# Peptides against a protein of PDB entry 3JWR: the designs that were tried, part 195

Target 1, 323 residues: chain A of PDB entry 3JWR
Amino acid sequence: TRELQSLAAAVVPSAQTLKITDFSFSDFELSDLETALCTIRMFTDLNLVQNFQMKHEVLCRWILSVKKNYRKNVAYHNWRHAFNTAQCMFAALKAGKIQNKLTDLEILALLIAALSHDLDHRGVNNSYIQRSEHPLAQLYCHSIMEHHHFDQCLMILNSPGNQILSGLSIEEYKTTLKIIKQAILATDLALYIKRRGEFFELIRKNQFNLEDPHQKELFLAMLMTACDLSAITKPWPIQQRIAELVATEFFDQGDRERKELNIEPTDLMNREKKNKIPSMQVGFIDAICLQLYEALTHVSEDCFPLLDGCRKNRQKWQALAEQ
Target 2, 298 residues: chain A of PDB entry 3JWR as posed
Amino acid sequence: TRELQSLAAAVVPSAQTLKITDFSFSDFELSDLETALCTIRMFTDLNLVQNFQMKHEVLCRWILSVKKNYRKNVAYHNWRHAFNTAQCMFAALKAGKIQNKLTDLEILALLIAALSHDLDHRGVNNSYIQRSEHPLAQLYCHSIMEHHHFDQCLMILNSPGNQILSGLSIEEYKTTLKIIKQAILATDLALYIKRRGEFFELIRKNQFNLEDPHQKELFLAMLMTACDLSAITKPWPIQQRIAELVATEFWEQGDQVGFIDFVCTQLYEALTHVSEDCFPLLDGCRKNRQKWQALAEQ

## One batch from the design tools (peptide; made by RFdiffusion4, then SolubleMPNN)

Design b2_p14_8_s4 (from b2_p14_8, 8 letters changed)
Fold by OpenDDE base, seed 4:
Structure b2_p14_8_s4 (fold): chain B 323 residues (1-323), chain A 14 residues (1-14)
Amino acid sequence: as target 1 above (323 residues)
Amino acid sequence: MAALDALEMVADAQ
């Protein structure tokens, strides 16, 4: 395609020029082409292109295929969300120095997972999918969308000319797919809530050890969640704009819940209760985000900007909730 | 879905 030709022929700017190592990164000013260039840079600077012998054209095609399989009519869970999740992963790996704690296969899997974790998202949560009796709810009992996202990821990875994993051995390929699946499934917040207590307790007791395979898996899940939630850590103007996208998608679901399911939406999804957004954001930060970024910062102190950003945004949301 | 479902879970837990 013309898009592929343009991407494949383009000079890829440095990570410094693209600012993709910054935890404060914003994609708002970037074109779709620039987001693809950033993604190439992430793969390159993580040594994934070299270590796994990726062909440039294949990587370009894969990125464009991933981007194409996000819906344009979804306010938040689109290519830009996936791209920002991957950028946060890249920043956590580089600036947060987590790269040195992980294998190349784990890094490869996490970056693919971050880009792929919301593929073909419909702008509705698992609860809506279940209650609407959507065909996907017949395929999967739990983490319905996350299973679908993984299936979409696998489909793309196996598509002709998109096989970025073709340089892997059979065992490396199996390992990578396992980690990708676990990482995508870990973006179900229900799973996060279920598992986080174990992670926090290991950190609290100073018993956390990445050499333990179970603890490694747990850490990768927590890291995925930390990147997926990373909008809450962004500079306030960015955070506000992303929160508006989130609210838009939620209100769209709530409107559909009223219309299609004849139910009253929760306050979070109720357009009429938009004045509760600031207090709900404080509650979200306290219940979900703070402990995660605290624990991540204990694993790597260089991840502190995520925690600091989260704390700053809590103060901003609290100030709005008091108005 | 993660950040969003967490807010819902927080809202449902209140």
Scores: peptide ipSAE 0.030, ipTM 0.737, DockQ to the pose 0.656; fails the geometry check
Fold by OpenDDE base, seed 5:
Structure b2_p14_8_s4 (fold): chain B 323 residues (1-323), chain A 14 residues (1-14)
Amino acid sequence: as target 1 above (323 residues)
Amino acid sequence: MAALDALEMVADAQ
């Protein structure tokens, strides 16, 4: 395609030029081509291209295939969300110094998972999929969308000319796919809520050990969630704009819930309750985000900008909730 | 899931 030719021929700027090591990064000013260039840089600077012998054209095609399999008519759960999740992962690995704590296969899997974790997202949550009796709800009982996202990820990875994992041994390939699946499934916040207590207790007791395979898996899940939620850590103007995108998607779901399911939406998805957004954001930060970024900062102090950003945005949302 | 999907899950869990 013309897009592939343009991407494959383009000079890939440095991570410094692209600012993709910054926790404060924003994609708002970037073209789709620039987001793809950033993604190539992430793979390159994590040594994944070299270590796994990725062909440049194959990587370019894969990135474009991933981007193409996000819906353009979804306000938040689109390519830009996946790209921002991957950028936060890259920043956490590099600037947050988590790279040195992980294997190359774990890093490869996390980056692929971050880019792929919401593939073909429909702008509705698992609860809506269940209540609407969608065909996907018949295939999967829990984490319905996350299973679908992984299926889409696997389909792309196996598609002709998209096989970025062709340089892996059979064992490396199996390991990578296992970690990708676990990482994508970990983005179900229901699973996060269920598992986070174990992680926080290990941190609190100073018993956290990444050499333990179970604790490693738990950490990768928490890291995926931390990157997926990282919009809450962004500088206030970025955070506020992203919150508007999410509110738009949620209100669109609430409107569909009224129309298609004849139900009253929750306050979060109710367009008429827009005035509650600031207080709901404070509640979300307190219930979900703060402890996660505190724990992540305990694993690596260089992740502090995520915690600091979250705390600053809590103050901003609280000030709006008091108005 | 977005930060706000988590809010919904928290709201639905309340």
Scores: peptide ipSAE 0.030, ipTM 0.740, DockQ to the pose 0.557
Fold by OpenDDE base, seed 2:
Structure b2_p14_8_s4 (fold): chain B 323 residues (1-323), chain A 14 residues (1-14)
Amino acid sequence: as target 1 above (323 residues)
Amino acid sequence: MAALDALEMVADAQ
């Protein structure tokens, strides 16, 4: 395609020029081409292209295929969300120095998972999929969408000319796919809520050990969630704009719940309750985000900008909730 | 999806 030719021929700017190592990064000013260039830079600077002998054209095609399999009519869970998740992963690996704690296969898997974790997202949550009796709800009982996202990820990875993993051994390939699956499934917040207590307790007791395979898996899951939620850490103008996109998608779901399911939406999904957004954001930060970024900062102090950003945004949302 | 389910869980817990 013309898009592939343009991407494959383009000079890829440095990570410094693209600011993709910054936790404060914003994609708002970037074209789709520039987001793809940023993604190439992430793979390159993590040594994934070299270590796994990725062909540049194949990587370009894969990135464009991933981007194409996000819906444009979904307000938040689109390519830009996946791209920002991957950028946060890159920043956490580089600036947060988490790269030094992980294997190359784990890094490869996390980056692929971050880009792929919401593939073909429909702008509705698992609860809606279940209640609407969607065909996907017949295939999976739990984490319905996350299983679908992984299936889409696998489909793309196996598609002709998209096989970025073709340089891996059979064992490396199997390991990578296992980690990708675990990482995508870990983006189900229901699973996060279930597992986070173990992680926080290990950190609190100073018993956290990345040499333990179970604790490694747990950490990768927590890191995926930290990147997926990273919009809450962004500078306030970015946070506000992203919160508006999230609210738009939620209200669209709530409107569908009323119309299609004859259900009264929750306050989160209720367009009429827009005035509760600030207080709900405070609640979300307190219940979900703060402890995660605190724990992540204990694993790597260089991740502090995520915690600091989350704390600053809590203060901003609290000030709006008091008005 | 993560942020959605969390906010619902927080809303249901309040």
Scores: peptide ipSAE 0.029, ipTM 0.734, DockQ to the pose 0.681; fails the geometry check
Fold by OpenDDE base, seed 1:
Structure b2_p14_8_s4 (fold): chain B 323 residues (1-323), chain A 14 residues (1-14)
Amino acid sequence: as target 1 above (323 residues)
Amino acid sequence: MAALDALEMVADAQ
C-alpha cells in the first residue's frame, strides 16, 4: 500500500526527538504516520529489531495492520490508546530502568501486548458483552474482550507479511506468545483486582524477587496495568482530555444500554451524571491507581514520575469535586 | 480505560 511504502521509506527520528522516553508524552499533535514511526523507534531502541532479526518492511506492515484493526468510531479504545500504552511501556522500560530487569523475550512480548491489548475493541465493556448475549460471551466466561484482543493479536502475527516473530526459535516463539497472552489478559481490571494483593504484599514484606517465575509473571501483569492506566499519570491538560474521551465512550455505552437493553446505566456510564466525573476520578485513583504506582516505584525508583503524576491529578480532580 | 471498569467493579464491590 502507499501507506506502507511511505512508512518503510521514512527516516525514523530518534527517541529523543520523538520524546517517547518521556512519561509526560502526548500523542495529540502526532499524525498516524508519526505514531507508526514512534512505534518503529520503540522496537529499534529496545534492540528487538536486531535481536530477533525483524525485517523492516515486515515490522512496518505489522504496525499498520495493528493500527488498522482498531476501530475509528470508538472514542477512547482505539489505536491512540494502544499507542500510548506502548509508549508508557517504552518509557517504563527505558527511563524507568525496567529494561534491565527483564529478558529480551519479555520485553518483546510486553511491547507487542501493549500495542495489541485492545484490538477490535467495540467501545463497550465485558459486562455489556455479557448482558447483550453477544457471540463472544458464548466463547469465554471471563475476560471476554481480552481473549478476543489476544485472538486478534495472534491472527495479525500469523498473517502473511506480518510475521515479526519469524526470527524466533520454536521455544522462543511459544514463550513469547504465552507472555503476550498473559499480558493482554492482565489488562482485565477484574484480574488486576484479584492479583494485586499478592504483588503489594510481596513488596510490603520485601520478599519481591523477579528471579521467581511466578513473581515475574505477576510483575509483568502489574506493569501492563500500570501502562494501560497511564493516562491518569499524564500532565493535567492531557489527563483532562483523555478523561473526556473515556467519558464519551462510556456515555455512548450507557446510551446503548438504555436503548438496546432497557437498563438504567451506572453513574459512570450515565451522561446525566457527568457532574460526578471528578469524584469518580478521585475514587478511581484511590482504589486502583495510587498503590500500583507506589509498588512500581518501589521496584524501580525511576518510575516515580508515574506516581507523581497520579498524585498531582488526584489533587486536581479533588479540587474539581469540591466545586 | 480499564480504569473505569475498575470504578464499576469498585462501585459494585462497595
Scores: peptide ipSAE 0.030, ipTM 0.745, DockQ to the pose 0.499; fails the geometry check

## One batch from the design tools (peptide; made by RFdiffusion4, then SolubleMPNN)

Design b2_p15_3_s1 (from b2_p15_3, 8 letters changed)
Fold by OpenDDE base, seed 4:
Structure b2_p15_3_s1 (fold): chain B 323 residues (1-323), chain A 15 residues (1-15)
Amino acid sequence: as target 1 above (323 residues)
Amino acid sequence: GTGYLDGLEMVAAAQ
């Protein structure tokens, strides 16, 4: 395609030029082509292209395929969300120095997972999928959408001309896919809530050890969540804009819940309760985000900008809640 | 995972 030709022939700017190592990164000003170029740079600077012998054209095609399999009519869970998740992962690995704590296969898996974790998202949560009796709800009992996202990820990875993992041994391939699956599934916040206590306790007791395979898996899950939620850490103008996208998607679901399911939506998804957004954001930060970024910062102090951003945004939301 | 969105929903549901 013309798009592939353009991407494959383009000079890929440095990570410094693209600012993709910055935790404060914003994609708002970037074209789709530029987001793809950023993604190439992430793979290159993490040494994934070299270490796993990726062909440039194949990587380009894969990126474009991933982007194509996000829906444009979804307000938040689209390519830009996936891209921002991956960028946060890249920043955490590089600027946050987590790269030095992980294997190349884990890094490869995390980056693929970050880009793929919401593939074909439909703008509704698992609860809606279950209540609407969608066919996907018959295939999976829990983490319905996350299983679907992984299925889409696997489909793309196995598509002709998209096989960025073709340079891996059989064992490396199996390991990578296992980690990708676990990472995508970990983005189900229900699973995060279930598992985070173990992680926080290990940190609190100073017993956290990445050499333990179970703790490694737990950390990768927490890291995925930290990147998936990273909008809450962004500079305030960026945070506000993203929060509007999230609210739009939630309100769209709430409207569908009224119309299709004949139920009153929760406050979070109720367009009529827009005035509660600031207080709900404070609650979200306190209940979900702060402890995670505190724990992540404990693992790597260079991740502090995520925690600092989260704290600053809590203050901003609290100020709005008081108006 | 609906990440940020699900987190908000879970907080709202817990209220």
Scores: peptide ipSAE 0.038, ipTM 0.771, DockQ to the pose 0.735; fails the geometry check
Fold by OpenDDE base, seed 3:
Structure b2_p15_3_s1 (fold): chain B 323 residues (1-323), chain A 15 residues (1-15)
Amino acid sequence: as target 1 above (323 residues)
Amino acid sequence: GTGYLDGLEMVAAAQ
């Protein structure tokens, strides 16, 4: 395609020029081509292209295939969300100095997972899929959408001309797919809630050890969630704009719940309760986000900008909730 | 879950 030719022939700017190492990064001003260039730079600077002998054209095609398999009519869970998740992962690995704590296969898996974790998202949560008796709800009992996202990820990875993992041994390939699956599934917040207590307790007791395989797996899951939720850490103008996209998608689901399921939506998904967004954001930060970024900062102090951003946005949302 | 969005729903359900 013309898009592939343009991407493959383009000079890829440095990570410094693209500012993709910054936790404060925003994609709002970037074209789709520029987001793809940023993605190439992430793979290159993490040494993934070199270490796993990726062909440039294959990587370009894979990136464009991933982008193509996000829906354009979904307000938040689209390519830009996946791209921002991957950028936060890259920043956490580089600026947050987590790269030195992980294997090359783990880094490869996390980056692929971040880009792929919401593939073919439909703008509705697992509860809606289950209640609507969607065919996907018959295939999977738990984490319905996350299983679907992984299936889409696997389909793309195995598609002709998209096989960025062809340089891996059979064992490396199996390991990578296992980690990708675990990482994508970890983005189900229900699983996060279930597992986070173990992680926080290990940190609190100063018993956290990445040399333990179980604790490593737990950390990768927490890191994925931290990147997936990273919009809450962004500078206030960016956070506020992203929150509007989130609200739009939730309200669209709420409208469908009324129309298709004849149910009253929850406050979060109720367009008529837009005035509750600030207080709901405070609740979200307190219940889900703060402890995660605190724990991540304890693993690597260089991740502090994520925690600091989350705290600052809590103050901003609280001030709006009091008005 | 829907990541950021699902987290908000969980908080709303807990309130």
Scores: peptide ipSAE 0.034, ipTM 0.761, DockQ to the pose 0.666; fails the geometry check
Fold by OpenDDE base, seed 5:
Structure b2_p15_3_s1 (fold): chain B 323 residues (1-323), chain A 15 residues (1-15)
Amino acid sequence: as target 1 above (323 residues)
Amino acid sequence: GTGYLDGLEMVAAAQ
């Protein structure tokens, strides 16, 4: 395609030029091509291209395929969200110095998972999928969309000309796919809530050990969530804009819930309750985000900008809630 | 819940 030709022929700027190591990164000003270039740089600078012998054209095609399989008519859960999740992962690995704590296969899997974790998202949550009796709800009981996202990820990885993992041994391939699946499934916030207590307790007791396979898996799940939620850590203007996108998608779901399911939406998804957004954001930060970024910062102090950003945005939302 | 958005919903539902 013309897009592939353009991407494959383009000079890939440095990570410094692209600012993709910054926790304060914003994609708002970037074209689709630039987001793809950023993605190539992430793979390159994490040594994934070299270590796993990725062909440049194949990587380009894969990136474009992933991007293509996000819906453009979804306000938040689109390519830009996936891209920002991956960028936060990259920043956490590089600037946050988590790279040295993980294997190359784990890094490979996390980056692929971050980019793929919301593939074909429809702008509605698992609850809506279940209540609407969507066909996907018949296939999966829990983490319905996350299973679908992984299925889409696997489909793309196995598509002709998109096989970025072809340089891996059979064992490496199996390991990578396992980690990808676990990482994508971990983005179900219900699973986060279920598992986070174990992680926080290990940190609190100073018993956290990445050499333990179970704790490693747990950490990868927490790291995925931290990147998936990273919008809450961004500089206030960016955070506020993303919150608007989130609200738009939620309100769209709420409108559909009224129309299609004949139910009253929750306050979060109720367009008529916009005035509650600031207080709900404070509640979200307190209940979900703060402890996660605190714990992550305990694992690597260089991740502090995420925690600091979250704290600052809490203050901003609280100030709005008091008006 | 699904991801960030579902997390917000879960928090809202817990309030």
Scores: peptide ipSAE 0.035, ipTM 0.762, DockQ to the pose 0.638; fails the geometry check
Fold by OpenDDE base, seed 2:
Structure b2_p15_3_s1 (fold): chain B 323 residues (1-323), chain A 15 residues (1-15)
Amino acid sequence: as target 1 above (323 residues)
Amino acid sequence: GTGYLDGLEMVAAAQ
């Protein structure tokens, strides 16, 4: 395609020029092409292209395929969300110095997972999928969408001309796929809630050890969640705008719940309850986000900008909630 | 993952 030709022929700017190492990064001003260029730079600077012998054209095609398999009519869970998740992963690995704590296969898997973790998202949550008796709900009992996202990820990875993992040994390939699956499934926030207590307790007791395979897996899950939620850490103008996108998607679901399921939506998904957004954001930060970024910062102090951003946005939302 | 969405749902359910 012309898009592929344009991407493959383009000069890829440095990570510094693209500012993709910054936790404060915003994609708002970037074209789709520029987001793809950023993604190439992430793979390159993490040594993934070199270490796993990726062909440039194949990587370009894969990136475009991933982007294509996000829906354009979904307000938040689209390519830009996946891209921002991956950018946060990149920043956490580089600026946050987590790269040195992980294997190359883990890094490869995390980056692929971050980009792929919401593939073909439909703008509705697992609860909606279950209640609507969607065919996907017949395939999976829990983490329905996350299983679907992984299936989409696997489909793309196995598609002709998209096989970015072809340079891996059989064992490396198996390991990578396992980690990708675990990472994508870990983005189910229900699983985060279930598992985070173990992580926080290990940190609190100073017993956290990445040499333990179980704790490594746990950390990768927490890191994925931290990147997935990273919009909450962004500078206030960015955070506010993203929160509006999230609200839009929730309200769209709420409208569908009324129309298709004949149910009254929760306040979160009720467009008539917009005035509750600030207080709900404070609650979200307190209940979900703060402890995660605190714990991540204990693992690597260079991740502090994520925690600091989250704290600053809590103050902003609290101020709005008090009006 | 539905991370942000699910988090807000959990907060809403806890209210």
Scores: peptide ipSAE 0.036, ipTM 0.766, DockQ to the pose 0.788; fails the geometry check

